# Peptides against a protein of PDB entry 4CIC: the designs that were tried, part 129

Target 1, 148 residues: chain A of PDB entry 4CIC
Amino acid sequence: KVSTKGHYGVQAMFDLAQHFGEGPVSLKSIAERQGLSEPYLEQLIAVLRKAGLVKSVRGAQGGYILAREPRDIKVGDIIRVLEGPIAPVESVSQDDPEHSLKFDFSVTKSVWEKVKKSIEEVLDSITLADMLKDAEEAQMAQGYMYYI
Target 2, 147 residues: chain B of PDB entry 4CIC
Amino acid sequence: KVSTKGHYGVQAMFDLAQHFGEGPVSLKSIAERQGLSEPYLEQLIAVLRKAGLVKSVRGAQGGYILAREPRDIKVGDIIRVLEGPIAPVESVSQDDPEHSLKFDFSVTKSVWEKVKKSIEEVLDSITLADMLKDAEEAQMAQGYMYY

## One batch from the design tools (peptide; made by RFdiffusion4, then SolubleMPNN)

Design b2_p22_1_s2
Fold by OpenDDE base, seed 1:
Structure b2_p22_1_s2 (fold): chain B 148 residues (1-148), chain C 147 residues (1-147), chain A 22 residues (1-22)
Amino acid sequence: as target 1 above (148 residues)
Amino acid sequence: as target 2 above (147 residues)
Amino acid sequence: GEASILSGSALELVEGDEVPAA
């Protein structure tokens, strides 16, 4: 499961991608369009900005923009920034020896590593530009259904 | 992240696969080999048994066995039994409308569906027999490094 | 905290911070 944080982070970044080249977008407008609370979005945007995926524009028409073109931002980049490294198994913190995965069985570990790699490959294969294209195709398909 | 439940469930099933054809294995012996608590393992085995992946054998030499051959049990089957359907996004339970993913944006949903599909494909491509083979290959490779 | 991809269901990709109820 992608966390709520990862899910909403991708939504917020996609909203910024849809407005890329139009100038800065306010957090309020993103929150309204994506059905997010503005305070929650502020936290997400702060992390994304610190990671260099988003830029803040100051002034009366201030807000946020993507720091790079949509084609240069992978979904995997967004998830890694918000969630950290994609880990397939909960690392039982080495600090609690009683609950530590006492037996790191190499064969079972390899299964989870395969899952991790597969997730990474998928997320790194999808850019914000790909998502924009998918949205355009979906809108065109819906538009044609109304005329039939 | 695979839950601890899923992780240990796969370990327990793999232990049973290693002993497949040797007769029933005690929960105590599985717990000892896999570094699991016996009470926790009992809960896992109960679920796996109810799902028909494990059989209980009664008697003085009683214990558990795989209900099917290792080749007929996918890792995906074990995970689905223990964790339910592989869902890439937390289904905010429709029952709490306040915490529900208010905006099911179709394009973002499609990303997570792709991730789900990828995970399912991986887990359904690996059987307990594949894991047994991997273990044998790893043991042979370690044996050759000592010479 | 480390993102738990699989915490609540078999495959929770990312541990979500609870979105505060609006």
Scores: peptide ipSAE 0.039, ipTM 0.802, DockQ to the pose 0.106; fails the geometry check
Fold by OpenDDE base, seed 3:
Structure b2_p22_1_s2 (fold): chain B 148 residues (1-148), chain C 147 residues (1-147), chain A 22 residues (1-22)
Amino acid sequence: as target 1 above (148 residues)
Amino acid sequence: as target 2 above (147 residues)
Amino acid sequence: GEASILSGSALELVEGDEVPAA
């Protein structure tokens, strides 16, 4: 499961991507569109800003913008910023180091490392620009369903 | 994260795979080798048995065996039995259904579905026989380091 | 709560549920 943090972080970044080039977006407007609490979004945006994925704009029409173009932000970048590196299976080895046959642990660990690598590859293959394209295609498909 | 349940379930099944053809293995011996509590292992084995991945053998040398050959058990089979279908992102939509723009939800959902599919493909590509082979190769590599 | 592979973190493979101490 993507953590709520990762999920909402991707949603917030996607919202900013949809408005990229239109100027700064208020946290309130993002929160309203994405169904997020504003305080929770503030925490996410603070982390994303510190990581250089988002910029704050000051002024009467202040808010937030993507710090890079949507094509230059991978979903994997967002997830790593919010959740850290994709942790493999937390080594169960911390609790009972004595009796776990090191060998069996190594083989099972390799399975989870393969899963981790696969997740990373997928998340690093998807940009916010790809998500924008997918959204546009989905809107066109829905539009065609209303005209038929 | 693979749950502790999934992780230990794969370990327990791998232990049974290592002893496949040698007869039934006691839960105690599996628990000792895998660093698991016996009560926890009993719960895992009960689920795995109900799903037909493990068989119980009765008698003085009773215990558990794999119900199928190691080559016929995927890691994905074990995980699905213990954890159910790999749930995509639990739809955050349960808490505030009214305001989530359905559209944004659909695109983000598709990302997580791709992740899910990738995990399933990996887990379904690995059998207990593959794990046994990897273990044997690792043992040989360690043996060569000691010579 | 049933920790699915993807439960806690999108990238967290094993949620360390507290293994009951042996």
Scores: peptide ipSAE 0.033, ipTM 0.798, DockQ to the pose 0.197; fails the geometry check
Fold by OpenDDE base, seed 4:
Structure b2_p22_1_s2 (fold): chain B 148 residues (1-148), chain C 147 residues (1-147), chain A 22 residues (1-22)
Amino acid sequence: as target 1 above (148 residues)
Amino acid sequence: as target 2 above (147 residues)
Amino acid sequence: GEASILSGSALELVEGDEVPAA
């Protein structure tokens, strides 16, 4: 399962992508559209801003914008910023000395590394622009169902 | 991250694969080799047994064996048994009515479905026999570094 | 409980931290 943080982070970034070029979007409006708590969204946006994926705009019509074009932001970039590097296995806490994995689980680790790599490849293959396109296609498909 | 349960489950199954054809292996011996607690391993083995991936052998030299050949057990099979279906996103608990995701997050869901599919494809492409082969190759490579 | 395979990574398919109740 993608973490709730990653999931909501991608949703928030996608909302900003949908409004890209329209000016700054308030956190309140994003929260309302995406069904997120405003405080939770503030935390996500703070991390994304520090990573340079989001910019804050000051003033009465202030808010947030994507710092780059949607085509220049991968889903993988968002996930790495919010969650850090994709780790395949929970690091068995080094601190439990009794469960020191004496055996080189190199083969088992290699399985998880393959999984990690595959996930990274998928997430790095999807941009916010790709998501926008998919949304437009889905809306057109729905629109055609209402007009027929 | 793969859950601790999935990780240790694959390790335990791999240990059984390494001893495949040698007869039943005691849980104690698996636990010792894999650095697992015996009680934790018992829980894992119980699930794996119920799923038909492991068989129990009774008697003085009793223990556990793989129920099928290593080539017939995918890592994906082990993970599905231990963890259930690979879920891409945590189901936002339907029960919090206030956070009813009003918007069809179909596009966002599609991202996670692609991730899920990719994970499934990888895990279903790796058998315990593949892992055994990789272990043999790694051991040979280490042996060559000592000469 | 559906143990999430990706529980501990950036893609922690983890059991989500409980969104703190507002």
Scores: peptide ipSAE 0.037, ipTM 0.803, DockQ to the pose 0.125; fails the geometry check
Fold by OpenDDE base, seed 5:
Parts: C-alpha cells; structure tokens; sequence
Structure b2_p22_1_s2 (fold): chain B 148 residues (1-148), chain C 147 residues (1-147), chain A 22 residues (1-22)
C-alpha cells in the first residue's frame, strides 16, 4: 500500500512539476489545487526539501520549486523519501516473542521480495516528466472529445 | 504491503502443498509447523475452504488438503481470496467532502494502477509448485554447504 | 491515523489488526 503520505507527496511533487520553470509556487496555492491542508503539505514539503527534491525560494514571490528537472525525479524517489524503503512484509516486531515466526521459511520471504522488487521497478520507471506527458495526453484526448 | 492475513494464508497453503499427496493434514500440525495460533489458522482455512482452495476431510485421520494441485494455485489466488482485489489507492471515503480530492488527477491514479498491475502479475506468476521447487532448491543448496 | 491508500487490497500494509490476545 502506498500511504496517504506517499500519495499526497506524489501529488504535491506533480503540482510542482506542472509549474516547473514558472518560478516559485506558494504552499497555499499547492494546497488549494491538490485539496490538501496547508499544515499537512508543509510537513510533506519539509521532508521533500530535506531530501533535496524541493527547493525553497525566499522573498515576496517566494515558495517552492523542484530541485531537479521532472525527468530526474522518479516516483520511487519520492516514495522512498516519504516512506523509506519499500518493505514488502511488515517485520513482525521482534518484541512479541510468542509470535516469532519461527519458520522464517525463506520461500515465503522470497515471494514478498519479488513483489517488492516489482513495485520498486515500476516506481523507478515513472518520472515526473512521464506524469506530465500523461497529463498532456489526457488533456488533449479530452479536448478532442469536446470538439467532436 | 501484504497483510498478516495474506502472509499467513500463503504459509498455510504452502504447508498444505508440502504435504500434498500424503493425505489430510490437521490444523494443529499446520499451526505447529508454521508458528500460527490454531484459532487464527482455523479462520484462514475457513475462508480458503469456502473459496475452494482447500478441502476438508472428515474422520479420525481427517484434516485439510489442497483442493487443487500446487501448480494450479497461484499466490495471487490465495491473496485475492483472503484480502479481495488488490486496490492500489483507497477510495478516499466519500464521507469527508472537504477532503474530496477535487483533482482526481487521473495521472496519479494511473501510477497506482501500474503498481497494482505489476503486483498482480508477480503474484499470478508464482504457484505453490514454484514455491515447492524453490524450497527443494534451497534445501539442496544448504545440504551442499554442509558437506 | 494516516489512512493507507491501498485499503482492502491484498497488499494492504495491514495496520496490525490487533490479533486478540489469547
């Protein structure tokens, strides 16, 4: 499962990608467009900034920009920053010794590792530039449907 | 993330696969081997039985068996039975109108749909027979390291 | 609680359903 944090993080980053090259975007404007609370967005942006995916610009026209071009930011990069490494199975917390999965059957673990790898490959195959392209194609397709 | 339910369900089904052709296996024996509580396993097996992945055998030597050969049961089948369809994104409950993701940006949804598809493809590519083979190969490899 | 996006899917990061303590 992608967490709400991951989902909103990708949305916020995509909003910044749509405005890439237009200058700094205010958190308020992102929050309004993406339907996010500004305080929640502030927390997300703080993490993304610390990870070097977003830059803050100071001043009256200040705000945030992508720190890299949309083509250089993978969805996987955003998710890893916000959620950490994709864990396929929750590590059964070591703390409950009775539910120690004694049989760490390497085979079942291998299934979940394959799932993890597949998720990582997909998320690492999608950039913000790919998302921008998909959005443009969708808008063009909608535009054509209104003119027919 | 695979749920605990999905994880233990796959373990229980794999245990039954390892004993396939040997006759019925008791829930107690599965629980002991897999480190599961018997009551929890009983709930899992009930769902799996209802879905037709497991059969119950009655009698003194009763228990459970796979309803199909291990090659005919995908991990994806087990997961779908226990957890339902793999949903990539929770539908934001309609109930909080204020957090209505107004911009159902089809694009972000498409990302999660790609993830879902990839997971389904992986889980549908792995059978219990594949897992048995992997276990045999792992045992052989360990045996060779001890000699 | 941060709502998990994949709720109801096989890949739900199950928030640990409290297995009722025996």
Amino acid sequence: as target 1 above (148 residues)
Amino acid sequence: as target 2 above (147 residues)
Amino acid sequence: GEASILSGSALELVEGDEVPAA
Scores: peptide ipSAE 0.032, ipTM 0.801, DockQ to the pose 0.152; fails the geometry check

Design b2_p22_1_s3
Fold by OpenDDE base, seed 5:
Structure b2_p22_1_s3 (fold): chain B 148 residues (1-148), chain C 147 residues (1-147), chain A 22 residues (1-22)
Amino acid sequence: as target 1 above (148 residues)
Amino acid sequence: as target 2 above (147 residues)
Amino acid sequence: GEEEILEGEILELVEGDEVPEA
């Protein structure tokens, strides 16, 4: 499970990507389309804006836009902004002085570092543009299934 | 962060792997070596035993042993036992009837499925035997740095 | 459920430690 925060953050960013170039999207419209509470989305968007992934547009047709092109925003960038750096296992630095304990800790730590690295590689390999493409392909596939 | 449960579970299993073939290991000794509370370790070991990764040995020299050879226990097996299947993001099946919502949900779900698959591949690629080897190599490297 | 724990952990893997605001 990606955190609810990460999941909804990616959904909100993906919604903004789908509307990229069409102008500002209201938080209300994002919330409705993504099944999010508007107050929760406000918090997510505030973080994303502070990190420079989203821009606010003022006015009657105000709302939010992506601050960058969808191809320039990785899923990993969104997750790092919302959840912070993909932390390795908190080093329970138990200062246990026995050499054996330190070694066991290092080996287990290396397992989790490998997991972390794999997650980072996956998340950094996927852009909002990739997600848009996947969405288009899936819609076309569904459309073809209705015509057959 | 791997869950505390997964982390400590792998540590406990690794401790048992280090002593594999030497006989039963007491929970107390595992707890002391791994910096775990004994009550917490008892809960972990109970789950691992129920799943058939660990065996209990009775007697004065009783304790626990790996139920399989270290090479036959993946880290992924330990994690699945302790934490359950590496779940994709719970499908918040919001039955929102609008076709657009279903599609967006499917794309975001696919991202998390890719993450899940990557985690599974990593965890299934590492055995307790691999961890033992890594430990030996690290000890040798430390020994060579002191020479 | 069993699925919740791995999800929580994956989340914790991805969720950086709350750096305690010093």
Scores: peptide ipSAE 0.029, ipTM 0.792, DockQ to the pose 0.095; fails the geometry check
Fold by OpenDDE base, seed 3:
Structure b2_p22_1_s3 (fold): chain B 148 residues (1-148), chain C 147 residues (1-147), chain A 22 residues (1-22)
Amino acid sequence: as target 1 above (148 residues)
Amino acid sequence: as target 2 above (147 residues)
Amino acid sequence: GEEEILEGEILELVEGDEVPEA
């Protein structure tokens, strides 16, 4: 499972992408559309705002917007902001002095580094614009199934 | 971080692979070499044994062996046994009836499915034999730096 | 640090272990 934080963060950013160019959206409206608690979303948005992925607009019709175009925000950027860098497997305490243990550790570490790299490559290959396109294609496919 | 369970499970299986063909290894010896608590290792080995990845050998010089050759055990096989199928993002309760929520959920789900698939492909591409080879190559490289 | 968080969560993604609610 992607962390709840990463999952909901991507959902919130995707909601903002769907409304990109329509003006600011309220946290309440995002929470309602994405099935998130408003207090939890407020915490996520605060982090995303601090990282410069979203902007707040003040006023009676204020709210939040993406700070960049959907094509300029990778899923990997969102995850890194919310969860930090995809850290390699924490070095289990290298403190066991036997040379054999260090070697086994290095080989096992390399497996997880390969996994990490693969995850990063996938998340960095997907933009919010790609997600919008996939959504449009899925809607068109559903629309065609109702007309057949 | 791979779960502590997955990480230690792969370490324990790799230790068994290094000793493959030498006979049974004791849990105590694996625990000592891998820096694991013996009780924790006992739980891991019980799961791995039940899944048929390891065998117990009885007797005074008994212990555990790999149930298959190192080339026939993928890292992905070990992880699936210990952690279950790399679960797609648990379906957040689909119970919200609005059509828009289902669609957004489907697109977000597809991202995590791509991540899952990528992880599975990596873990299924690495065998214990590949890990043994990488270990040998690393040892040779270290040996050449000391001459 | 920042590096610890993403790997922890990605690995939790792989592990399916419920992060105990703090």
Scores: peptide ipSAE 0.029, ipTM 0.788, DockQ to the pose 0.187; fails the geometry check
Fold by OpenDDE base, seed 2:
Structure b2_p22_1_s3 (fold): chain B 148 residues (1-148), chain C 147 residues (1-147), chain A 22 residues (1-22)
Amino acid sequence: as target 1 above (148 residues)
Amino acid sequence: as target 2 above (147 residues)
Amino acid sequence: GEEEILEGEILELVEGDEVPEA
């Protein structure tokens, strides 16, 4: 499962990707389009900006833009910025000295590490450009469904 | 991320797998070996039992056993029982009528569905028997490091 | 203690934090 923070962060970044090259987008407009509260979005954007995924543009037509091209931003990059390192199951305190407990723990840990790796691989395989393409394809498909 | 419930559920099931064929294991003994509270483990085991992954054995040497062989229990089966269907990102209320929102939502949803599918594939690829084998291999490796 | 800490970090990935409604 992706956190709500990660989910909305990806939505906000995707909105910025849809407007990439059109100039700065206001937080208000993103919030309205993505169904987010503006204060919540402000917090997300602040983190994303600090991480260098988003740039703030000042002025009358100020707002936010992607700091990189959509193809150069992975979903994994967004998630790592917002959620931190995809923490494996936090180490249950290694302090229990009995060898058997440590061993059983290691095997279970390896399962979760495999899950983590799989998630990372998926998220790192998807860029905002891929999402834009998928959106275009879905719009085209909807357009065809209305003509049938 | 796997919930604590899922994590400890897998640990408890793995403990039962390690003792598979040796007879019923008490909840107390599982709790002690896995560093779990007995009341918490009781709740987990109740769910796992209801799902038919664990059997209760009554009597003086009563306790719990796996209901199936370790090879016939996937980690994914345990997680699905304890956590329910690996829900993608809970549906943000679809109630916003604007078409653009629905579309953006659909693309984002597809990302999370891919993640979900990947998790399911991994968890369904690992059985308790695989975990037992990995444990044996790790014990052997530790044994070689001490020599 | 330790159970609560494990619940929080793992749950954040599993349980969608309720978006604080404004």
Scores: peptide ipSAE 0.025, ipTM 0.788, DockQ to the pose 0.074; fails the geometry check
Fold by OpenDDE base, seed 4:
Structure b2_p22_1_s3 (fold): chain B 148 residues (1-148), chain C 147 residues (1-147), chain A 22 residues (1-22)
Amino acid sequence: as target 1 above (148 residues)
Amino acid sequence: as target 2 above (147 residues)
Amino acid sequence: GEEEILEGEILELVEGDEVPEA
């Protein structure tokens, strides 16, 4: 399951991608379009800004922009920034010292590592530009359905 | 992140796979080997049994066995039984009628669907027999490092 | 809601929930 944070973070970044080149977007406008609370969005944007994925623009027409072109931002970059490294299954092994049967669940760990790797590969294969393209294609498909 | 339930469920099933053909294994013995509480393991085993992945054997040497050969049980089968279907992104669209900007986040949904599909493909590609083989290979590798 | 299900499942698959201490 993608965390709410990851999901909304990708939505917010996608909103910024849709407005890329149009100038700064206000948090309020993103929140309204994406159905997010403005305070929650502020937290997400703060993290994304600190990671250098988003830039703040000051002034009367201030707001936020993508720090890079949509093609240069992977979904994986957004998720890693918001959720941190997809933690390997934290080995439950730390706390209870006594039952030291370190069943090195190396085998079960390897299963989860394979899952992790697969997720990372997928997320790193998708850019905000790919998402923009998919949105355009979906809109065109809907537009054609209205003309039939 | 794999739920604790999925993680421990796979561990318990793997323990049963390691003892496959040796007869019934007690929940106590699985719990001891896997570092699980017996009550928690009972809950997991109950679900796995209901799904037909595990069989209960009655008697003095009673316990649990895999219902199928390790090669016939995918990790994905275990996870789907314990966690349910990796739910497709249930579309948020149902409840709040007023802010009807159905931004059909179809695009963001498609991202998560791709992730889901990838997870399913991985989990369905791994059997308990594959895990047994990996364990044997790991043990052999460790044995060679001590010489 | 549907949003919670997307969020919960992928993360739950990667992040082990803490075993409730008995």
Scores: peptide ipSAE 0.031, ipTM 0.790, DockQ to the pose 0.193; fails the geometry check

Design b2_p22_1_s4
Fold by OpenDDE base, seed 3:
Structure b2_p22_1_s4 (fold): chain B 148 residues (1-148), chain C 147 residues (1-147), chain A 22 residues (1-22)
Amino acid sequence: as target 1 above (148 residues)
Amino acid sequence: as target 2 above (147 residues)
Amino acid sequence: GEESILEGDILELVEGDEVPAA
């Protein structure tokens, strides 16, 4: 599972990308469009702002904007900000603190490193601009199905 | 984090692969070698056995064996058995049951499907035989550094 | 609906919980 945090973070950033160049977007409007609670979105936006992916604009028409162009923000950048570095399988032994699972088994560690690398490569290959393009293509495909 | 379950499951299966052809291995011996509690290993082995990846052998020299050759067991097979299908990001909304996070946002769903596919491809590209080979190569490399 | 347990755990792979250096 992509963490709920990662998923909603990508949705919120995508919403800001869709409105890029149109000025600041209110948290309320993002929350309404993305089906998020406003308090939860405030927490996500605070993290994203601190990481320099989002800017706050003050005033009557205030809100949030992307700090960079959509093409300059990778999905991987968003995930790293929200979830931290895609760490190798750190065994969060929540339950048994004493078993520092030394994943010292070099062979199993290598498997998970390959998985991690693959995830990073995928997430770093997708920008918010790519997502915008995919959304436009999907809308065009739906429009064509109504005219046939 | 790979779930502790997935990680330990792969370790246990790898231990059985290292002893493949030598006869049944006791849970106690696997637990000792892999640093696992025997009760935890019993739970993992029960799931793996039910899925047909492991066989139980009865008798005085009883224990467990791989049900297939190491080359015929993918890491992906082990993970699917232990953790279920690598599902797309089901929003484990633990806390808010009412928000069925309809990840209805087709675009974000496509991102996670790409991630899922990539993980599946990696895990399905690695067999227990590949892991055995990697272990042998690592042992040889360590042996050469001591000479 | 079979809650895919895999989803949560794979994402924990992505979330680098800092293993405290023993």
Scores: peptide ipSAE 0.069, ipTM 0.795, DockQ to the pose 0.091; fails the geometry check
Fold by OpenDDE base, seed 2:
Structure b2_p22_1_s4 (fold): chain B 148 residues (1-148), chain C 147 residues (1-147), chain A 22 residues (1-22)
Amino acid sequence: as target 1 above (148 residues)
Amino acid sequence: as target 2 above (147 residues)
Amino acid sequence: GEESILEGDILELVEGDEVPAA
């Protein structure tokens, strides 16, 4: 599972991307559209803001905007901000702390490093602009299905 | 993190691969070499056995062996057995069950499906034989660094 | 060492195992 944090973070950022150029979006509106609790979204947005992916706008029409254009924000950027660096395999949560002899089997580590690299490559290949395009294409396809 | 289960499962299977052709290996010996609790390893091996990746040999020299050659076991096979199918995005653990409105945003789902596919491709591209080869190469490289 | 959340979560994606909330 993508962490709930990563998943919802990408959703929130995508919501902001859909409204990019329309001005500030309230957290409440994002929360409502994305099915998120407002308090949870506040935490996500705080992290994203600190990382410079989101900007807060103050005032009566205040809210949040993307700090960069959707094309300049990778999904990987969002995930790295929210989840930290894709931990190297070293961070295997030892559910059994007593038996957590870090036998750094170099070979098993290499497997997970390959997985990590692959994930990073995928996430870095997808921008919010790509997601917007995919959404538009999906809407068009749905529209055509209603007309046929 | 690879789940502890997946990680240790791959380690255990790799240990069995290293001993492939040498006969049955005891769970105790695997546990000792891999730094696993024997009870935990028993659970892993039970699952792997049920899936047909491992065979039990009975008797005084009993233990476990790979059910197939190392080249015929993908890391992906091990992970699928231990962890189940890479759950579609639907399995996002809703830490907050109340707010877990599965808004199936089709677009975000597609992102995670791409990630899933990529992971599957990687894991399916690596066999236990590949891991054995990598281990041998690493040992040789270490040996050469000492000369 | 700070367990990278990404590794946990991504691997949970792969494994389907519910990582217990730390």
Scores: peptide ipSAE 0.070, ipTM 0.802, DockQ to the pose 0.193; fails the geometry check
Fold by OpenDDE base, seed 1:
Structure b2_p22_1_s4 (fold): chain B 148 residues (1-148), chain C 147 residues (1-147), chain A 22 residues (1-22)
Amino acid sequence: as target 1 above (148 residues)
Amino acid sequence: as target 2 above (147 residues)
Amino acid sequence: GEESILEGDILELVEGDEVPAA
C-alpha cells in the first residue's frame, strides 16, 4: 500500500507540474482538482516546501509553484520527503538478551531489501515530466475514441 | 513496510522449508525458533493451510509440513495468500456523484501500478528453495570468518 | 473498502510495520 500521504502528495505535485510556467496555484484550486481537503493539502505542502520541492509565492495572486522543473523531480523524491527514507526493516534491537534466539533473520531481511530496492528503482525512474507526457498521451487517446 | 503478517508468514514458511523432509513440525517449535507467539502463528498457519501451502499431520508426532516442495512455493504465493492480491489502487468508486471531480487519476494510478508490478515480479522471483540456498551460503560465509 | 488496501499495502511494504522487537 502506498500511504494516503504518499498518494496525495504525488497528486498534489502532479497538479503543480500541470500548471508549471503558468504562475502560482492556490491551495484551494489544487484541493478542488485533486479531491483533497484543503487542511490536509496544507500539511502536505508544508512538508514539500520545507524539503525544497515547492515554493510559496506571496501576494494577491499568491500560491504555490514547483521549486524545480518537472523533469528534475522524481516520484521517489516526493515519497522520500513525505514518508522518509524507506526504512530498512528495523533491525530487531538485540537488547533483550534472554530471547537472544538470534534467529538470523538475515535471509528474510534480504527478501524485503530486494523489494525495497525494486520500489526505489521504479520511483526514481519516474519524473513529473514523465507523468505529464503520460497524461498528454492519455488525452490524445481519448480524443481519437470520440472521432471513431 | 511489509505487513507484520506477511513478514511472519514468510518466516514461518521458511522454518517449515528448513525442516522439509524431516516430518511434521510442531507450532510450538516454529514459534520458539521464529520468535512468534503460538496463538499468532496458529492464525497464520490456518490461512496458509486453507490456501494449500501447508498440511496438518495428526498424531502424537503431529504438526505441520509444507504442502509442496520449497522450489514450488514463491514468496509471492505466501504474500498473496496472507494479504490477498496486491490490490491495485482501488478505483476511487465513482459513487459519490457530487465529488464527481473525475480527476482522471489515471496517471497517478499508473505510477502505483508500476510499483505493484515491480513488487510482484520480485516476490515471484524468490522461492523458499532460493531462501534455503541463501541461508546455506550465509552459514558458510560465517564459518570461514572464524577460521 | 478494497481500494484502501492497495495503497496501504504498498506503503506498508515500504515503511515496514514495526516488527515487535523480540
Scores: peptide ipSAE 0.085, ipTM 0.797, DockQ to the pose 0.143; fails the geometry check
Fold by OpenDDE base, seed 5:
Structure b2_p22_1_s4 (fold): chain B 148 residues (1-148), chain C 147 residues (1-147), chain A 22 residues (1-22)
Amino acid sequence: as target 1 above (148 residues)
Amino acid sequence: as target 2 above (147 residues)
Amino acid sequence: GEESILEGDILELVEGDEVPAA
């Protein structure tokens, strides 16, 4: 499972991307559209804002906007902000403290590092603009399926 | 974090790969070398055996061996056996049942499917033989650093 | 449900953060 945090963070950022250029979006509206708890979303948005991916707009029509264009925000950027640095495989040792993984088995670690690198490459290859395009294509495809 | 199960499973299988052709290895010896609980390792080995990745050898020198050559066992095979099918990103909906992800946001799902596919490709590209080779190369490199 | 431990943990590899135990 993608972390709930990463998943919801990407969803929230994608919602903001869909409304990019239309002005600020309220957290309430994002929460409603994305099926998120508003308090939880507020925490995510606070982190994203601190990282400079989102801006807060004050006023009667206040809310949040993307701080950058959708093309300039990678999914990897969102994940790194929300989840921290894609930590190197932290030693599995924390779950069973008695069985300290004594041997930093360099070979097994290298496998997981390769996996990590691959994940990073994928996430860094996808922008919010790519996601917007995919959404448009999917909507068009659905529209065509209704007309056939 | 790689699941403890996946991590330890790969370690145990790698230990068996290092001893491939030398005969059966006791669970105790694997547990000692890999820093694993013997009871936990027994559970892992039971699953791996059922999946046909490991064979049990009976007798005074009994233990376990790889059921196949190291080149014929992918890391992905080990992980799939231990963790089940790399399930498609199960709907995050289970952790917050009240907030049913109403919209199967196909787009966000597609991102995670791409990640999953990439993970599978990596894990399926690495065999126990590749790991053995990497270990040998690492040992040689360490040996050269000491000269 | 078939809890894909792999996906959770691999994504936790990416996430580093302890998913708070439910």
Scores: peptide ipSAE 0.075, ipTM 0.801, DockQ to the pose 0.095; fails the geometry check

